# Ledger of designs, part 14: peptides against a protein of PDB entry 5NXQ

Target 1, 114 residues: chain A of PDB entry 5NXQ
Amino acid sequence: EIQIPVSMAAEEEYLRSKVLSELLTDTLENDGEMYGNENEVLAALNGAYDKALLRLFASACSDQNVEKALSLAHELKQDRALTAAVKISERAELPSLVKKINNIREARYEQQLK

## One batch from the design tools (peptide)

Design b1_p16_1_s4 (made by RFdiffusion4, then SolubleMPNN; from b1_p16_1, 7 letters changed)
Fold by OpenDDE base, seed 1:
Structure b1_p16_1_s4 (fold): chain B 114 residues (1-114), chain A 16 residues (1-16)
Amino acid sequence: as target 1 above (114 residues)
Amino acid sequence: KKEEFLKESEEIIDEL
């Protein structure tokens, strides 16, 4: 079996999950009908999306590409994914990135309170 | 080691 490079696989999964997540989100927003497990499916898709992003994020960190890593972190949807990004950044010994990602988290918390 | 870092990162990601 041919193994696909990690970065390439991550990019493919990112694009796939992003498209599916957006399509499902649009369906829910535009049609407004729930038939059962739409929210569960959306959560699963968003999870896959964030996982794919985090793999790209880790790759960027390994390349010491802080700007790319930060840009990817901004695209993360779930708070738990941001937490994962912080952990990855800590292991990459990028404290400035850690601070900036935590700022993203704090900003989202404040937005939720409003 | 880059490979080791990516492996550790994958472990973090798999916990989600």
Scores: peptide ipSAE 0.712, ipTM 0.967, DockQ to the pose 0.774
Fold by OpenDDE base, seed 4:
Structure b1_p16_1_s4 (fold): chain B 114 residues (1-114), chain A 16 residues (1-16)
Amino acid sequence: as target 1 above (114 residues)
Amino acid sequence: KKEEFLKESEEIIDEL
Protein backbone atom coordinates (compact mmCIF):
# COMPACT_ATOMS: atom_id res chain seq x y z
CA GLU B 1 0.00 0.00 0.00
CA ILE B 2 1.32 3.41 -0.99
CA GLN B 3 1.66 5.76 1.96
CA ILE B 4 0.79 9.37 1.19
CA PRO B 5 3.10 11.94 2.77
CA VAL B 6 1.55 13.72 5.75
CA SER B 7 1.81 17.14 4.10
CA MET B 8 0.03 15.96 0.96
CA ALA B 9 -2.68 14.29 3.00
CA ALA B 10 -3.22 17.47 4.99
CA GLU B 11 -3.53 19.55 1.83
CA GLU B 12 -6.03 17.12 0.36
CA GLU B 13 -8.10 17.21 3.54
CA TYR B 14 -8.01 21.01 3.55
CA LEU B 15 -9.17 21.26 -0.04
CA ARG B 16 -11.94 18.73 0.49
CA SER B 17 -13.22 20.47 3.61
CA LYS B 18 -13.03 23.89 1.96
CA VAL B 19 -14.98 22.78 -1.10
CA LEU B 20 -17.70 21.12 0.96
CA SER B 21 -18.04 24.14 3.24
CA GLU B 22 -18.31 26.50 0.28
CA LEU B 23 -20.83 24.30 -1.51
CA LEU B 24 -23.08 24.13 1.53
CA THR B 25 -22.80 27.87 2.15
CA ASP B 26 -23.60 28.69 -1.46
CA THR B 27 -26.59 26.35 -1.44
CA LEU B 28 -28.05 27.91 1.69
CA GLU B 29 -27.48 31.46 0.49
CA ASN B 30 -28.79 30.97 -3.03
CA ASP B 31 -31.54 28.38 -2.62
CA GLY B 32 -32.68 29.11 0.92
CA GLU B 33 -33.19 25.43 1.61
CA MET B 34 -33.64 24.33 5.20
CA TYR B 35 -33.81 20.70 6.24
CA GLY B 36 -33.39 21.30 9.96
CA ASN B 37 -29.77 20.23 10.33
CA GLU B 38 -27.88 22.75 8.17
CA ASN B 39 -26.40 24.62 11.11
CA GLU B 40 -25.06 21.41 12.61
CA VAL B 41 -23.64 20.29 9.29
CA LEU B 42 -22.06 23.69 8.70
CA ALA B 43 -20.52 23.69 12.17
CA ALA B 44 -19.07 20.24 11.58
CA LEU B 45 -17.67 21.25 8.21
CA ASN B 46 -16.17 24.43 9.63
CA GLY B 47 -14.61 22.39 12.40
CA ALA B 48 -13.09 19.94 9.96
CA TYR B 49 -11.90 22.81 7.79
CA ASP B 50 -10.15 24.55 10.67
CA LYS B 51 -8.59 21.32 11.88
CA ALA B 52 -7.19 20.68 8.42
CA LEU B 53 -5.80 24.22 8.28
CA LEU B 54 -4.25 23.85 11.71
CA ARG B 55 -2.39 20.75 10.57
CA LEU B 56 -0.97 22.77 7.68
CA PHE B 57 -0.25 25.55 10.15
CA ALA B 58 1.67 23.21 12.43
CA SER B 59 3.68 21.97 9.47
CA ALA B 60 4.54 25.54 8.48
CA CYS B 61 5.60 26.29 12.06
CA SER B 62 7.83 23.23 12.10
CA ASP B 63 9.50 24.56 8.95
CA GLN B 64 9.92 27.95 10.62
CA ASN B 65 7.91 29.44 7.76
CA VAL B 66 6.26 32.26 9.69
CA GLU B 67 4.80 33.97 6.63
CA LYS B 68 3.05 30.81 5.48
CA ALA B 69 1.85 30.09 9.01
CA LEU B 70 0.40 33.59 9.33
CA SER B 71 -1.35 33.33 5.96
CA LEU B 72 -2.95 30.07 7.06
CA ALA B 73 -4.03 31.61 10.37
CA HIS B 74 -5.91 34.33 8.47
CA GLU B 75 -7.95 31.59 6.79
CA LEU B 76 -9.14 30.11 10.09
CA LYS B 77 -12.85 30.66 10.68
CA GLN B 78 -13.44 29.95 14.37
CA ASP B 79 -12.00 31.86 17.31
CA ARG B 80 -11.24 28.60 19.09
CA ALA B 81 -9.10 27.61 16.11
CA LEU B 82 -7.11 30.84 16.43
CA THR B 83 -6.59 30.02 20.09
CA ALA B 84 -5.25 26.64 19.06
CA ALA B 85 -2.93 28.33 16.57
CA VAL B 86 -1.57 30.51 19.38
CA LYS B 87 -0.89 27.44 21.51
CA ILE B 88 0.88 25.74 18.62
CA SER B 89 2.93 28.89 17.94
CA GLU B 90 3.97 29.09 21.59
CA ARG B 91 5.21 25.51 21.51
CA ALA B 92 7.06 26.30 18.29
CA GLU B 93 8.74 29.19 20.16
CA LEU B 94 7.59 31.75 17.61
CA PRO B 95 6.64 34.79 19.74
CA SER B 96 6.30 37.14 16.76
CA LEU B 97 3.74 34.78 15.24
CA VAL B 98 1.89 34.59 18.58
CA LYS B 99 1.57 38.38 18.62
CA LYS B 100 0.34 38.54 15.04
CA ILE B 101 -2.29 35.84 15.58
CA ASN B 102 -3.50 37.59 18.72
CA ASN B 103 -3.85 40.74 16.63
CA ILE B 104 -6.06 38.81 14.19
CA ARG B 105 -8.17 37.63 17.10
CA GLU B 106 -8.52 41.13 18.55
CA ALA B 107 -9.46 42.56 15.16
CA ARG B 108 -12.25 40.00 14.82
CA TYR B 109 -13.54 40.86 18.29
CA GLU B 110 -13.70 44.53 17.34
CA GLN B 111 -15.63 43.70 14.18
CA GLN B 112 -18.17 41.70 16.20
CA LEU B 113 -18.71 44.61 18.57
CA LYS B 114 -19.74 46.90 15.70
CA LYS A 1 12.07 17.26 17.90
CA LYS A 2 9.99 17.97 14.80
CA GLU A 3 8.09 14.73 15.20
CA GLU A 4 7.38 15.48 18.85
CA PHE A 5 6.20 18.97 17.95
CA LEU A 6 3.81 17.63 15.33
CA LYS A 7 2.44 15.08 17.80
CA GLU A 8 1.81 17.76 20.40
CA SER A 9 0.17 19.93 17.77
CA GLU A 10 -2.11 17.08 16.75
CA GLU A 11 -3.15 16.65 20.37
CA ILE A 12 -4.11 20.33 20.51
CA ILE A 13 -6.05 20.02 17.25
CA ASP A 14 -7.86 16.87 18.40
CA GLU A 15 -9.20 18.74 21.42
CA LEU A 16 -11.30 20.96 19.14
Scores: peptide ipSAE 0.718, ipTM 0.967, DockQ to the pose 0.779
Fold by OpenDDE base, seed 5:
Structure b1_p16_1_s4 (fold): chain B 114 residues (1-114), chain A 16 residues (1-16)
Amino acid sequence: as target 1 above (114 residues)
Amino acid sequence: KKEEFLKESEEIIDEL
């Protein structure tokens, strides 16, 4: 049995989740109405996407690659995922990254109010 | 160490 490195597995899952999330989102936007469990499916896809992305984020943090980590954080969709990124950054002892991610979160809050 | 850090990170991620 072939074991895939964690980083490769995370990247694969990220890409898969990203594509599926985008496809579902586009479908809902174009076809309009959503029924049944589509909301749950979308939430699950977004969750999986963010989780995969956070694994890449953690890897970047472990490499002390703040710029890469920050770029990945910008791609996170859910606020709770950003919160997780902050926690991970704190554990990585990257206070500059913590501040930058919190700025992302605050910016999104402001956008929601407008 | 990186290994421990990644483990802790995974625990944070799994809570989502």
Scores: peptide ipSAE 0.715, ipTM 0.967, DockQ to the pose 0.817
Fold by OpenDDE base, seed 2:
Structure b1_p16_1_s4 (fold): chain B 114 residues (1-114), chain A 16 residues (1-16)
Amino acid sequence: as target 1 above (114 residues)
Amino acid sequence: KKEEFLKESEEIIDEL
C-alpha cells in the first residue's frame, strides 16, 4: 500500500481541522449556543488543529527551516501547543527558535492579563 | 537522525 508522506498527511489534517475550527468559531460567534457542548467541541477541534500544525512544525524543524517553523508556531492556538513547539525546537537544537517561541508565549500571557 | 527526530516529535504531539 502506498503510504502518504508525513508532510502531506499533516497538511491535509491541518487544512481539515482549520476549516472545521473556523466554521465552528464563526457559528458560535454568530449563532451563539448550540447544544451546550460547544466549548468541548471547539477544544477538540483546536486540539486537532494544533497537533496538525505541530507535525508541520516538526517537519520544518527537521529541514532546519527556522523561518517556516516560526511562522507555523504563530498559528498555534493553545499554550500547551506552544510548549510542545518549544520542546520540539530544543530537540532540534534550534536555540534561536526556542527563544522566539518563548517570546510568543510571553506575549500571549501579557495580552491575557490585560 | 531526521527520522528519529520526527518520531520523538510525534511522541510529544501525542501527549497533548
Scores: peptide ipSAE 0.713, ipTM 0.967, DockQ to the pose 0.767

Design b1_p16_2 (made by RFdiffusion4)
Fold by OpenDDE base, seed 2:
Structure b1_p16_2 (fold): chain B 114 residues (1-114), chain A 16 residues (1-16)
Amino acid sequence: as target 1 above (114 residues)
Amino acid sequence: VTITEEELDSIIEEYL
């Protein structure tokens, strides 16, 4: 059995989830119709997307690649995923990254208030 | 600092 590196597996899942999330989002935006569990399906896809992305994020943190980690954090969709990223950054002892991710969260909150 | 898979899983499950 060939063992796939964790980072490669995470990348594959991220890409798959990203594509599916984008396709569903585009469909919902184009037709404007919401039936039954469409929002639930989208949430599930976003969840899978963020989970996969967080694994890549953690890998970047472990490599002490703050710029890559920050770039990945910007791609996170859910606020709770950003919170997870903060926690991961704290565990990785990267306080500068913690601050930068909190800035992302604050910026999104401010945008929601407008 | 390397984050273990177990720790990462715990964080992900806690917040997502």
Scores: peptide ipSAE 0.661, ipTM 0.956, DockQ to the pose 0.890
Fold by OpenDDE base, seed 3:
Structure b1_p16_2 (fold): chain B 114 residues (1-114), chain A 16 residues (1-16)
Amino acid sequence: as target 1 above (114 residues)
Amino acid sequence: VTITEEELDSIIEEYL
């Protein structure tokens, strides 16, 4: 059996989840059709998407590549995923990254309030 | 600092 490195597997899962999520979203936006379980499917896809990103994020943190880690954090969709990213950053002993991710969270909160 | 796969899985499962 072929073993795929975790980072490569995560990237593949990220891309797959991203594409499927976008396709479903576009279908709903363009056709306006409801299929009964679209919200459930989107939630599942978003979950898989963020989980895959977090694995890539952790890899960037391990490499101490703060810029790459931050760029990945901006791609996270769910606030809970950003919280996970903060936790990962703390474990990676990157306090500057923690601050930057918290700034992302605060910015999103402000946008939601407007 | 390298984060172990086990630790990463724990964090992911905790928040997602």
Scores: peptide ipSAE 0.656, ipTM 0.956, DockQ to the pose 0.897
Fold by OpenDDE base, seed 5:
Structure b1_p16_2 (fold): chain B 114 residues (1-114), chain A 16 residues (1-16)
Amino acid sequence: as target 1 above (114 residues)
Amino acid sequence: VTITEEELDSIIEEYL
């Protein structure tokens, strides 16, 4: 049994991080200018985003809501976040979800090789 | 199987 409290704070943090990440990404894609610590800021935003998302992911796993969990996994940006999601899925004894997340990872690896 | 909030935090901190 998985006992992870539902965190309303995590949902708020996810939404905040998502908005900020999207705004920054849109700005950088539009002007194409990366100066100073913008890469570090982006990394921090992505980190916060994925961390918040993983908490929601874990909550979905605890609810045995595999469909929601998988949808959330698709929203993860970093490969290491997907790895974390795999670990959470393993702990949750959801092998089908593990396989599906690994498929996401493999697809992204193939994309990087192009 | 029991996944605690502490274990979740540990996983997150390990990989991110």
Scores: peptide ipSAE 0.661, ipTM 0.954, DockQ to the pose 0.609; fails the geometry check
Fold by OpenDDE base, seed 4:
Structure b1_p16_2 (fold): chain B 114 residues (1-114), chain A 16 residues (1-16)
Amino acid sequence: as target 1 above (114 residues)
Amino acid sequence: VTITEEELDSIIEEYL
């Protein structure tokens, strides 16, 4: 069984993706102009960001660090990433974490409907 | 329970 390594590489990728995503977001907010590819770039960055986070999340789950795992889940941007986090939590046999992540999803749904 | 790297990759590819 190959365990997911708590790697400095994963943390580095997370930080890099986070910074780039934030920079792009700030640029779009400040300039207020879309050139046609920014959304695609943002989506790609968000994907990379969430993937990096999920690896950290899985590591926290493997460590049975539910508090850290939940904190990381709150940082996920895409709903599909939260779904992935639920699946990971299920595989890690952390039902309390599953419920908490689903609560995050429900809260976000409600916010989008308002 | 430890999640394997292969399983994690599968989950990530399925949802992202």
Scores: peptide ipSAE 0.656, ipTM 0.955, DockQ to the pose 0.815

Design b1_p16_2_s1 (made by RFdiffusion4, then SolubleMPNN; from b1_p16_2, 6 letters changed)
Fold by OpenDDE base, seed 4:
Structure b1_p16_2_s1 (fold): chain B 114 residues (1-114), chain A 16 residues (1-16)
Amino acid sequence: as target 1 above (114 residues)
Amino acid sequence: MEISEEELQEIIDEYL
């Protein structure tokens, strides 16, 4: 059995989830048609997307590539995923990254309140 | 410190 490196697998899942999420989003925005479970599907896709990103994020943290890690964190969609990224950063002993990700969370929260 | 795959999975399972 061929073992695919975790980073490669994560990238594949990320790309797949990203494409599917974008397609669904574009369809909903363009057509405005709901067939009953699109929101559920979107949520599931977002979950898979963020999970894949978090694996890439963890890889960046392991490489001590804070800039790349931060860039990936900006691509996370769900707040809970950002929280996960904080935890990963803590485990990776990257306190500067923790602060920056928390700033992202705060900024998004403020935007939601507007 | 590098995060282990097991620890990563635990974090993912906890928050997602």
Scores: peptide ipSAE 0.650, ipTM 0.951, DockQ to the pose 0.860
Fold by OpenDDE base, seed 5:
Structure b1_p16_2_s1 (fold): chain B 114 residues (1-114), chain A 16 residues (1-16)
Amino acid sequence: as target 1 above (114 residues)
Amino acid sequence: MEISEEELQEIIDEYL
């Protein structure tokens, strides 16, 4: 059996989760079809998506690639995932990145108030 | 500083 590097596995999962999440979202928005479990499926897909992104994010942090890390943080969907990204950034001792991610969170909060 | 796979998993499990 060929051992797949963790980074490659994370990228694969990210792409898979992204595609599935987008497909489901588009279907719900366009067709409005609800069979009862779509919200749960969407939540699961979003969770998998963010988890995959966070692994990529952590890798970028470890590489001290702040630009890539920030770009990935912008792709995170859930606020709790952004919180996780902050924690990862703190552990990576990247205070500037911490502030930038918190700015993303604040911006999203303001958008939710509209 | 590098974060370990285990530490990363702990953070993920805590928030997601």
Scores: peptide ipSAE 0.645, ipTM 0.951, DockQ to the pose 0.897
Fold by OpenDDE base, seed 2:
Structure b1_p16_2_s1 (fold): chain B 114 residues (1-114), chain A 16 residues (1-16)
Amino acid sequence: as target 1 above (114 residues)
Amino acid sequence: MEISEEELQEIIDEYL
């Protein structure tokens, strides 16, 4: 049995989760009603989405591709996922990336306060 | 330094 490379598996999961998350988001924005479980479904999808992204993020960090890693971090939805990205960056010994991701977190926090 | 799969999973489990 041919083992799928981790990066390819992560990419596939990311794309799947992204499509489903976008579809659900659009549906909620347009129709607004899904029998009271829509928030739970959305949270689950966002979780899967961010987890998939973090694996891609870690791969970029391993490749020392800070620009790609940063681009992926911008796609993360949950603050806790950004925190995870910071931890991954620390483990990868990329302090410049740590700073940049923290800037993303701060920017999002400021936007939420408006 | 490259992050191991185990370490990555630990981080994911901790925050997500």
Scores: peptide ipSAE 0.649, ipTM 0.951, DockQ to the pose 0.863
Fold by OpenDDE base, seed 3:
Structure b1_p16_2_s1 (fold): chain B 114 residues (1-114), chain A 16 residues (1-16)
Amino acid sequence: as target 1 above (114 residues)
Amino acid sequence: MEISEEELQEIIDEYL
C-alpha cells in the first residue's frame, strides 16, 4: 500500500473529523436529543480533530511557516492541544510562536472565567 | 528545526 505523506494524511483526518463533528453537533442542536454515547463520540471526534491539526501544525513549524502554524493553532479546540502545540513550537525552536500560542491560551482562559 | 514523527507522536500521546 502506498504510504500517504503525513501532511496529506493529517489533512484528510482533519477534514473527516471536522465534518463528523459538525454533523453530530448540528444533529444535537437541531434535534435537542442526546442518545447513548454521543458525548463520548464528540470527545473522540474532537480528539481526532486536534490530533490531525497538530500534525499539520508540526508540518508548518518544520517549514518555518509561523503564520500558517499560528492560524492552525487558532483552530485547535482543546487547551491540551494548545499545550501540545507549544511543545511542538519549542522543539521547532520558534519562541515567537510559543508566545503567540500562549496568548491564545490566556485569551481562552479569560473567556472561561466569564 | 524539524521534529521527528516519533517526537510528534510522543507529544500527542502525552497531551491528547
Scores: peptide ipSAE 0.646, ipTM 0.951, DockQ to the pose 0.920

Design b1_p16_2_s2 (made by RFdiffusion4, then SolubleMPNN; from b1_p16_2, 6 letters changed)
Fold by OpenDDE base, seed 5:
Structure b1_p16_2_s2 (fold): chain B 114 residues (1-114), chain A 16 residues (1-16)
Amino acid sequence: as target 1 above (114 residues)
Amino acid sequence: MEISQEELDEIIDEYL
């Protein structure tokens, strides 16, 4: 059995989760179909999506690719995922990235007020 | 600094 590198697995999971999340979201928004567990399914999919992204994010941090890391952070959906990204950035000793991610969080907070 | 996969898993599990 061939061991799949973590980065490849993360990329695959990201793509899969992204597609499924988008499909389900679009279906619910456009068709209004409800079966009783959509919110739980969405939460699970979004969780998997963010987890996959965070693994890619960590890889970018390890590569000292701040630009890529920041781009990935922008794709994170949940605030708690951004918090995780901050923690990862701190561990990677990338203070500039920490600040930039916190700016993303702040911007999202401001948007929620509108 | 590099973070280990174990540490990464711990962070992810803590917040997600």
Scores: peptide ipSAE 0.643, ipTM 0.950, DockQ to the pose 0.865
Fold by OpenDDE base, seed 4:
Structure b1_p16_2_s2 (fold): chain B 114 residues (1-114), chain A 16 residues (1-16)
Amino acid sequence: as target 1 above (114 residues)
Amino acid sequence: MEISQEELDEIIDEYL
């Protein structure tokens, strides 16, 4: 069986999840209506999206590419995904990245309060 | 330090 490299698989999954998430978001925005299972579908898509993105994030951390990792972290949608990114950064021993991601989290909290 | 795929999976499963 052909083994797909982790980085390639993660990128493909990210792109797929991103497209689906955008399509659903656009549909909801255009229709202005949310039906039955749409919330669940959106949650599932967001989860899949963030999971895929975290794989790419971890790859960037492994490459010691802090700038790339930070850029990817900005693309994460859920706060819990940012928390996961912090944990990954800690395991990768990148304290500067930890601080920067926590700054992203704090900024998002402040925006939600306004 | 390189994060292992196993550790990565554990983190992802914990938070997502």
Scores: peptide ipSAE 0.642, ipTM 0.950, DockQ to the pose 0.882
Fold by OpenDDE base, seed 3:
Structure b1_p16_2_s2 (fold): chain B 114 residues (1-114), chain A 16 residues (1-16)
Amino acid sequence: as target 1 above (114 residues)
Amino acid sequence: MEISQEELDEIIDEYL
């Protein structure tokens, strides 16, 4: 079997996890029934989603495409994923991106305080 | 600088 590029694999995983997460969310919103493990499944899907995004994010950083990297960071769901994005940005020596991602985190913190 | 896949995996595993 041929090996696919990391970026393509990440895109596929992102799309897959996004679709599954959306389907689960829609089911919960429309049916309103919990069968016991939906929260666990959702957490796992969100984890996979953010992991896939971070790989795309790292690729954008490697390309020195700050605008694309920032756009991807906005799509991250978990704060811990944003922290990972900061670390990746630091390793990529993109201090302006570090600041912009921290601004995203601060904005979300303010939203949580409401 | 470009980060290695190993370093990327370490970062991801640390926070997720």
Scores: peptide ipSAE 0.643, ipTM 0.950, DockQ to the pose 0.865
Fold by OpenDDE base, seed 1:
Structure b1_p16_2_s2 (fold): chain B 114 residues (1-114), chain A 16 residues (1-16)
Amino acid sequence: as target 1 above (114 residues)
Amino acid sequence: MEISQEELDEIIDEYL
C-alpha cells in the first residue's frame, strides 16, 4: 500500500467532504427526495469537512504561514471548529492568529444576532 | 512551535 503524506491525505479528505456537502445540499434544495436523516448526514459531513480543514490549518501554522492559516480558518463552518483553530494557534505560539480567528468568531456571533 | 500529530488529534477530538 502506498503511503501518502499527511498533508496530501488531509487535502484529499477536505476536497471529498467539500464536494459531498455541496452535492447533498444541491440535491436537497432542488429535488427534495430525501426524508428522515438529512440533518444527521449534514452534521456528519460538516464534521468531516472541518476536521480535514483543521489539519490543513495546522500544517499552515507549522509553516508559520499566518496568511494561509487565516484563509483556511475563514472556510471553517462550525464555531467549535474555530475554537479548535484557536487552540491550535495557541499551541503554535501564534498570538496574532489567535486574535484574528477570535475576530471571525465575533463577526459570526453578530451575524447570528442580526 | 511545532504541533505533534498526537496533540493535533487530541484537539480535534476535544472540540469536534
Scores: peptide ipSAE 0.642, ipTM 0.950, DockQ to the pose 0.862

Design b1_p16_2_s3 (made by RFdiffusion4, then SolubleMPNN; from b1_p16_2, 6 letters changed)
Fold by OpenDDE base, seed 1:
Structure b1_p16_2_s3 (fold): chain B 114 residues (1-114), chain A 16 residues (1-16)
Amino acid sequence: as target 1 above (114 residues)
Amino acid sequence: MEISQEELDEIIAEYL
């Protein structure tokens, strides 16, 4: 078996999970076929998607590429994933990034209240 | 500071 670098593997998993999530969503919305477990499948896919993104996010943090890290954080779907990103940023000793990610969370909270 | 893969896995497992 060919060994793939960690960064490449993370990107592959991200792309795979993203594509599958989009395809499933499109199928459910456009074809209307009901199986009874769509929400559960979508939740699992979203989890895998965010996990993959967080690995890319951590890589950007390690590279001290705050702009790239922040861009990736905006792509996270779940609030708990943003919390994880904050934790990663803290470990990476990037306080400016911590603040920026918390701003993303606050903005999402405000949108939910409207 | 660099984040170890082990610590990263722990963070991911904690929140997701």
Scores: peptide ipSAE 0.640, ipTM 0.949, DockQ to the pose 0.889
Fold by OpenDDE base, seed 4:
Structure b1_p16_2_s3 (fold): chain B 114 residues (1-114), chain A 16 residues (1-16)
Amino acid sequence: as target 1 above (114 residues)
Amino acid sequence: MEISQEELDEIIAEYL
C-alpha cells in the first residue's frame, strides 16, 4: 500500500469535506425543506471539515507560517475547533497566534450576542 | 516546537 503524505491527505479531505458541506448547505437553502437527519449530517460534515482544516493548520504551524495558519483558523466553523487551534498553537509555541485566534473567538461570541 | 501527529490526534479527539 502506498502511504500518502499527511499534508496531502489532509488537503484532499479538506477539499472533499468543504465541497460536500457547501453542497448540503446550498441544497437546504434552495429547497427549504429540513429532513429529520439533515442536522445530524450537517454536524458530521462540519466535524470532518474542521478536523481536516486543523491538520492543515497544524502543518502551517509546523512550517512557522503564522499568516497561513491564521487564515486557516478563520475558516474553522465550530468554536471547539478554534479551541483546538489554540491548543495546537500553544504546543507549537506561537503565542502571537494564540492571541489572534482568541480574538477570532471573541469576535464570534460578540456577533452571536447581537 | 514541532507537534507530533500523536499529540495532534489527541487534541483533535479531545475537542471534536
Scores: peptide ipSAE 0.643, ipTM 0.949, DockQ to the pose 0.857
Fold by OpenDDE base, seed 5:
Structure b1_p16_2_s3 (fold): chain B 114 residues (1-114), chain A 16 residues (1-16)
Amino acid sequence: as target 1 above (114 residues)
Amino acid sequence: MEISQEELDEIIAEYL
């Protein structure tokens, strides 16, 4: 059996979950049809998406690629995922990245209050 | 510092 590197597996999972999430979102926005479980499916897809993205984020942190890490953080959907990214950044000893991610969180929070 | 896969899994499980 072929052993797939963790990074490659994470990328594949990220891309798959991203595509599925976008397709579902587009369908809901265009058709407006809800059958009862779409929110749960969307939550699951978003969860899988963020989880996969966080693995890529952690890889970027390990590579000390702050620019890539920050770009990935911007792609995270859930606030709790951003919190995880902060935690990962702290463990990676990247305080500048911590600050930048917290700025993203604050900006999103302010947007939600409007 | 390098983050172990185990620690990463724990962080992800804690928040997601």
Scores: peptide ipSAE 0.642, ipTM 0.949, DockQ to the pose 0.866
Fold by OpenDDE base, seed 3:
Structure b1_p16_2_s3 (fold): chain B 114 residues (1-114), chain A 16 residues (1-16)
Amino acid sequence: as target 1 above (114 residues)
Amino acid sequence: MEISQEELDEIIAEYL
């Protein structure tokens, strides 16, 4: 049996979830047909997507690659995933990254109010 | 400090 490194598995899951999410979104935008489960499917895909990203994010933190970690954080979709990223950054002892991620959260909150 | 896989799994499970 082939053993896949965690980072590679996370990357594969991220890409798979991203492609499927985009495909579903495009289908809904182009065809406009609703079969009743699209939102549920999207929620599940978003969950898998963010989980995969967080594993990549943690890897970047472990490498002390703050710039890469921040770039990955911008790709997170759910606010709760950003909160998880903050927690990971704290564990990695990267306070500057914590602040930057919190800035992302604040910016998204402000956008939701408009 | 490098985060352990166990701790990472716990964080992910807590928020997602």
Scores: peptide ipSAE 0.644, ipTM 0.950, DockQ to the pose 0.866

Design b1_p16_2_s4 (made by RFdiffusion4, then SolubleMPNN; from b1_p16_2, 5 letters changed)
Fold by OpenDDE base, seed 1:
Structure b1_p16_2_s4 (fold): chain B 114 residues (1-114), chain A 16 residues (1-16)
Amino acid sequence: as target 1 above (114 residues)
Amino acid sequence: MEISEEELDEIINEYL
């Protein structure tokens, strides 16, 4: 079996989860032929998507690439994933990134209230 | 500071 670097594995999982999430969303919106567990499936896909993305995020933090890390954080779907990103940034000792991610969270909260 | 894989897993599992 071929050993794949952690970063490459994370990228593959991210892309797979992203594609599946988009395909499922399109199918539900356009065809509506599924009933019963759509929300559970979407939650599972979103979880896998964000988990994979957080690994890429952590890699960017390790590289001290704040710009790339921030770009990845914008792609996170769940607020709890943004919280995880803040925690990762704190551990990476990147306070500027912490502030920027918190700004993303605040912006999303404001949008939800609107 | 570098984050270990174990610590990363702990963070991910805590929030997701």
Scores: peptide ipSAE 0.651, ipTM 0.950, DockQ to the pose 0.863
Fold by OpenDDE base, seed 2:
Structure b1_p16_2_s4 (fold): chain B 114 residues (1-114), chain A 16 residues (1-16)
Amino acid sequence: as target 1 above (114 residues)
Amino acid sequence: MEISEEELDEIINEYL
């Protein structure tokens, strides 16, 4: 059995989750009707999406590719995922990235207050 | 420092 590299597996899962999340989001935005399960489905998709993305993020951190890591962090949807990204950055000993991700979190918080 | 897969899983499971 061919062992798929972790990075490739993560990329595949990310792309799949991204497509499904976007499809569901677009459908919900267009139809505007909720039947009680759509939010759960969306949450599950977002969770899978962010988890996959965090693995890519960790890979970028491991490669010391701060710019790529930061770009990936911007794609994270949930605040808790950004928190995870901060923790990953701390473990990777990338304090500059920690600061930049915290700036993303603060910016999103400010946007939510408007 | 490189983060291990185990540590990464722990972080992901803690926050997600």
Scores: peptide ipSAE 0.657, ipTM 0.950, DockQ to the pose 0.836
Fold by OpenDDE base, seed 3:
Structure b1_p16_2_s4 (fold): chain B 114 residues (1-114), chain A 16 residues (1-16)
Amino acid sequence: as target 1 above (114 residues)
Amino acid sequence: MEISEEELDEIINEYL
């Protein structure tokens, strides 16, 4: 089997997780029925989604593409994923990106306080 | 600096 590049694998996983998460969300919103494990499935899908994004994010950091990295960070769903993005940015020695991601976190905290 | 796949996996597994 042909080994695909890590970035391509991450993109595929991101798209797959995104589609499945959206389908599940749409089903829950439209049907209004819970079958007992939807929250667990959604959490798993969101986890996979963020993990895939973080790999893309790391690739952007490695390319020193701060704008692309920041755009990807905005797509992260979980706060813990943003924390991971901060750590990745620190390792990539991108302090400006660290600050910008922390600003995203702060903005989301403010939304939670409402 | 570019981070290794191993280090990236460690970060991801730590927080997710």
Scores: peptide ipSAE 0.653, ipTM 0.950, DockQ to the pose 0.867
Fold by OpenDDE base, seed 5:
Structure b1_p16_2_s4 (fold): chain B 114 residues (1-114), chain A 16 residues (1-16)
Amino acid sequence: as target 1 above (114 residues)
Amino acid sequence: MEISEEELDEIINEYL
């Protein structure tokens, strides 16, 4: 059995989760279909999506690729995932990235107020 | 500083 590198596995999971999340979201928004567990399914998919992204994010941080890390952070959906990204950035000793991610969080808070 | 896979898992599991 071939061992799949963690980075490849994370990227695969990201892509899979992204596609599924988008498909389900679009279906629910456009068709209004509700079977009773869609919210739980969406939560699970979004969770998997963000988890996959965070692994990619951590890899970028380890590579000191701040630009890539920031780009990935913008793709995170949940605020708690952004918080995780901040924590990862702190551990990676990237204070500039910490600030930039906090700016993303602040911007999202402001958008929620509108 | 490099983040270990174990530490990363801990962070992810803490927030997600």
Scores: peptide ipSAE 0.656, ipTM 0.950, DockQ to the pose 0.869

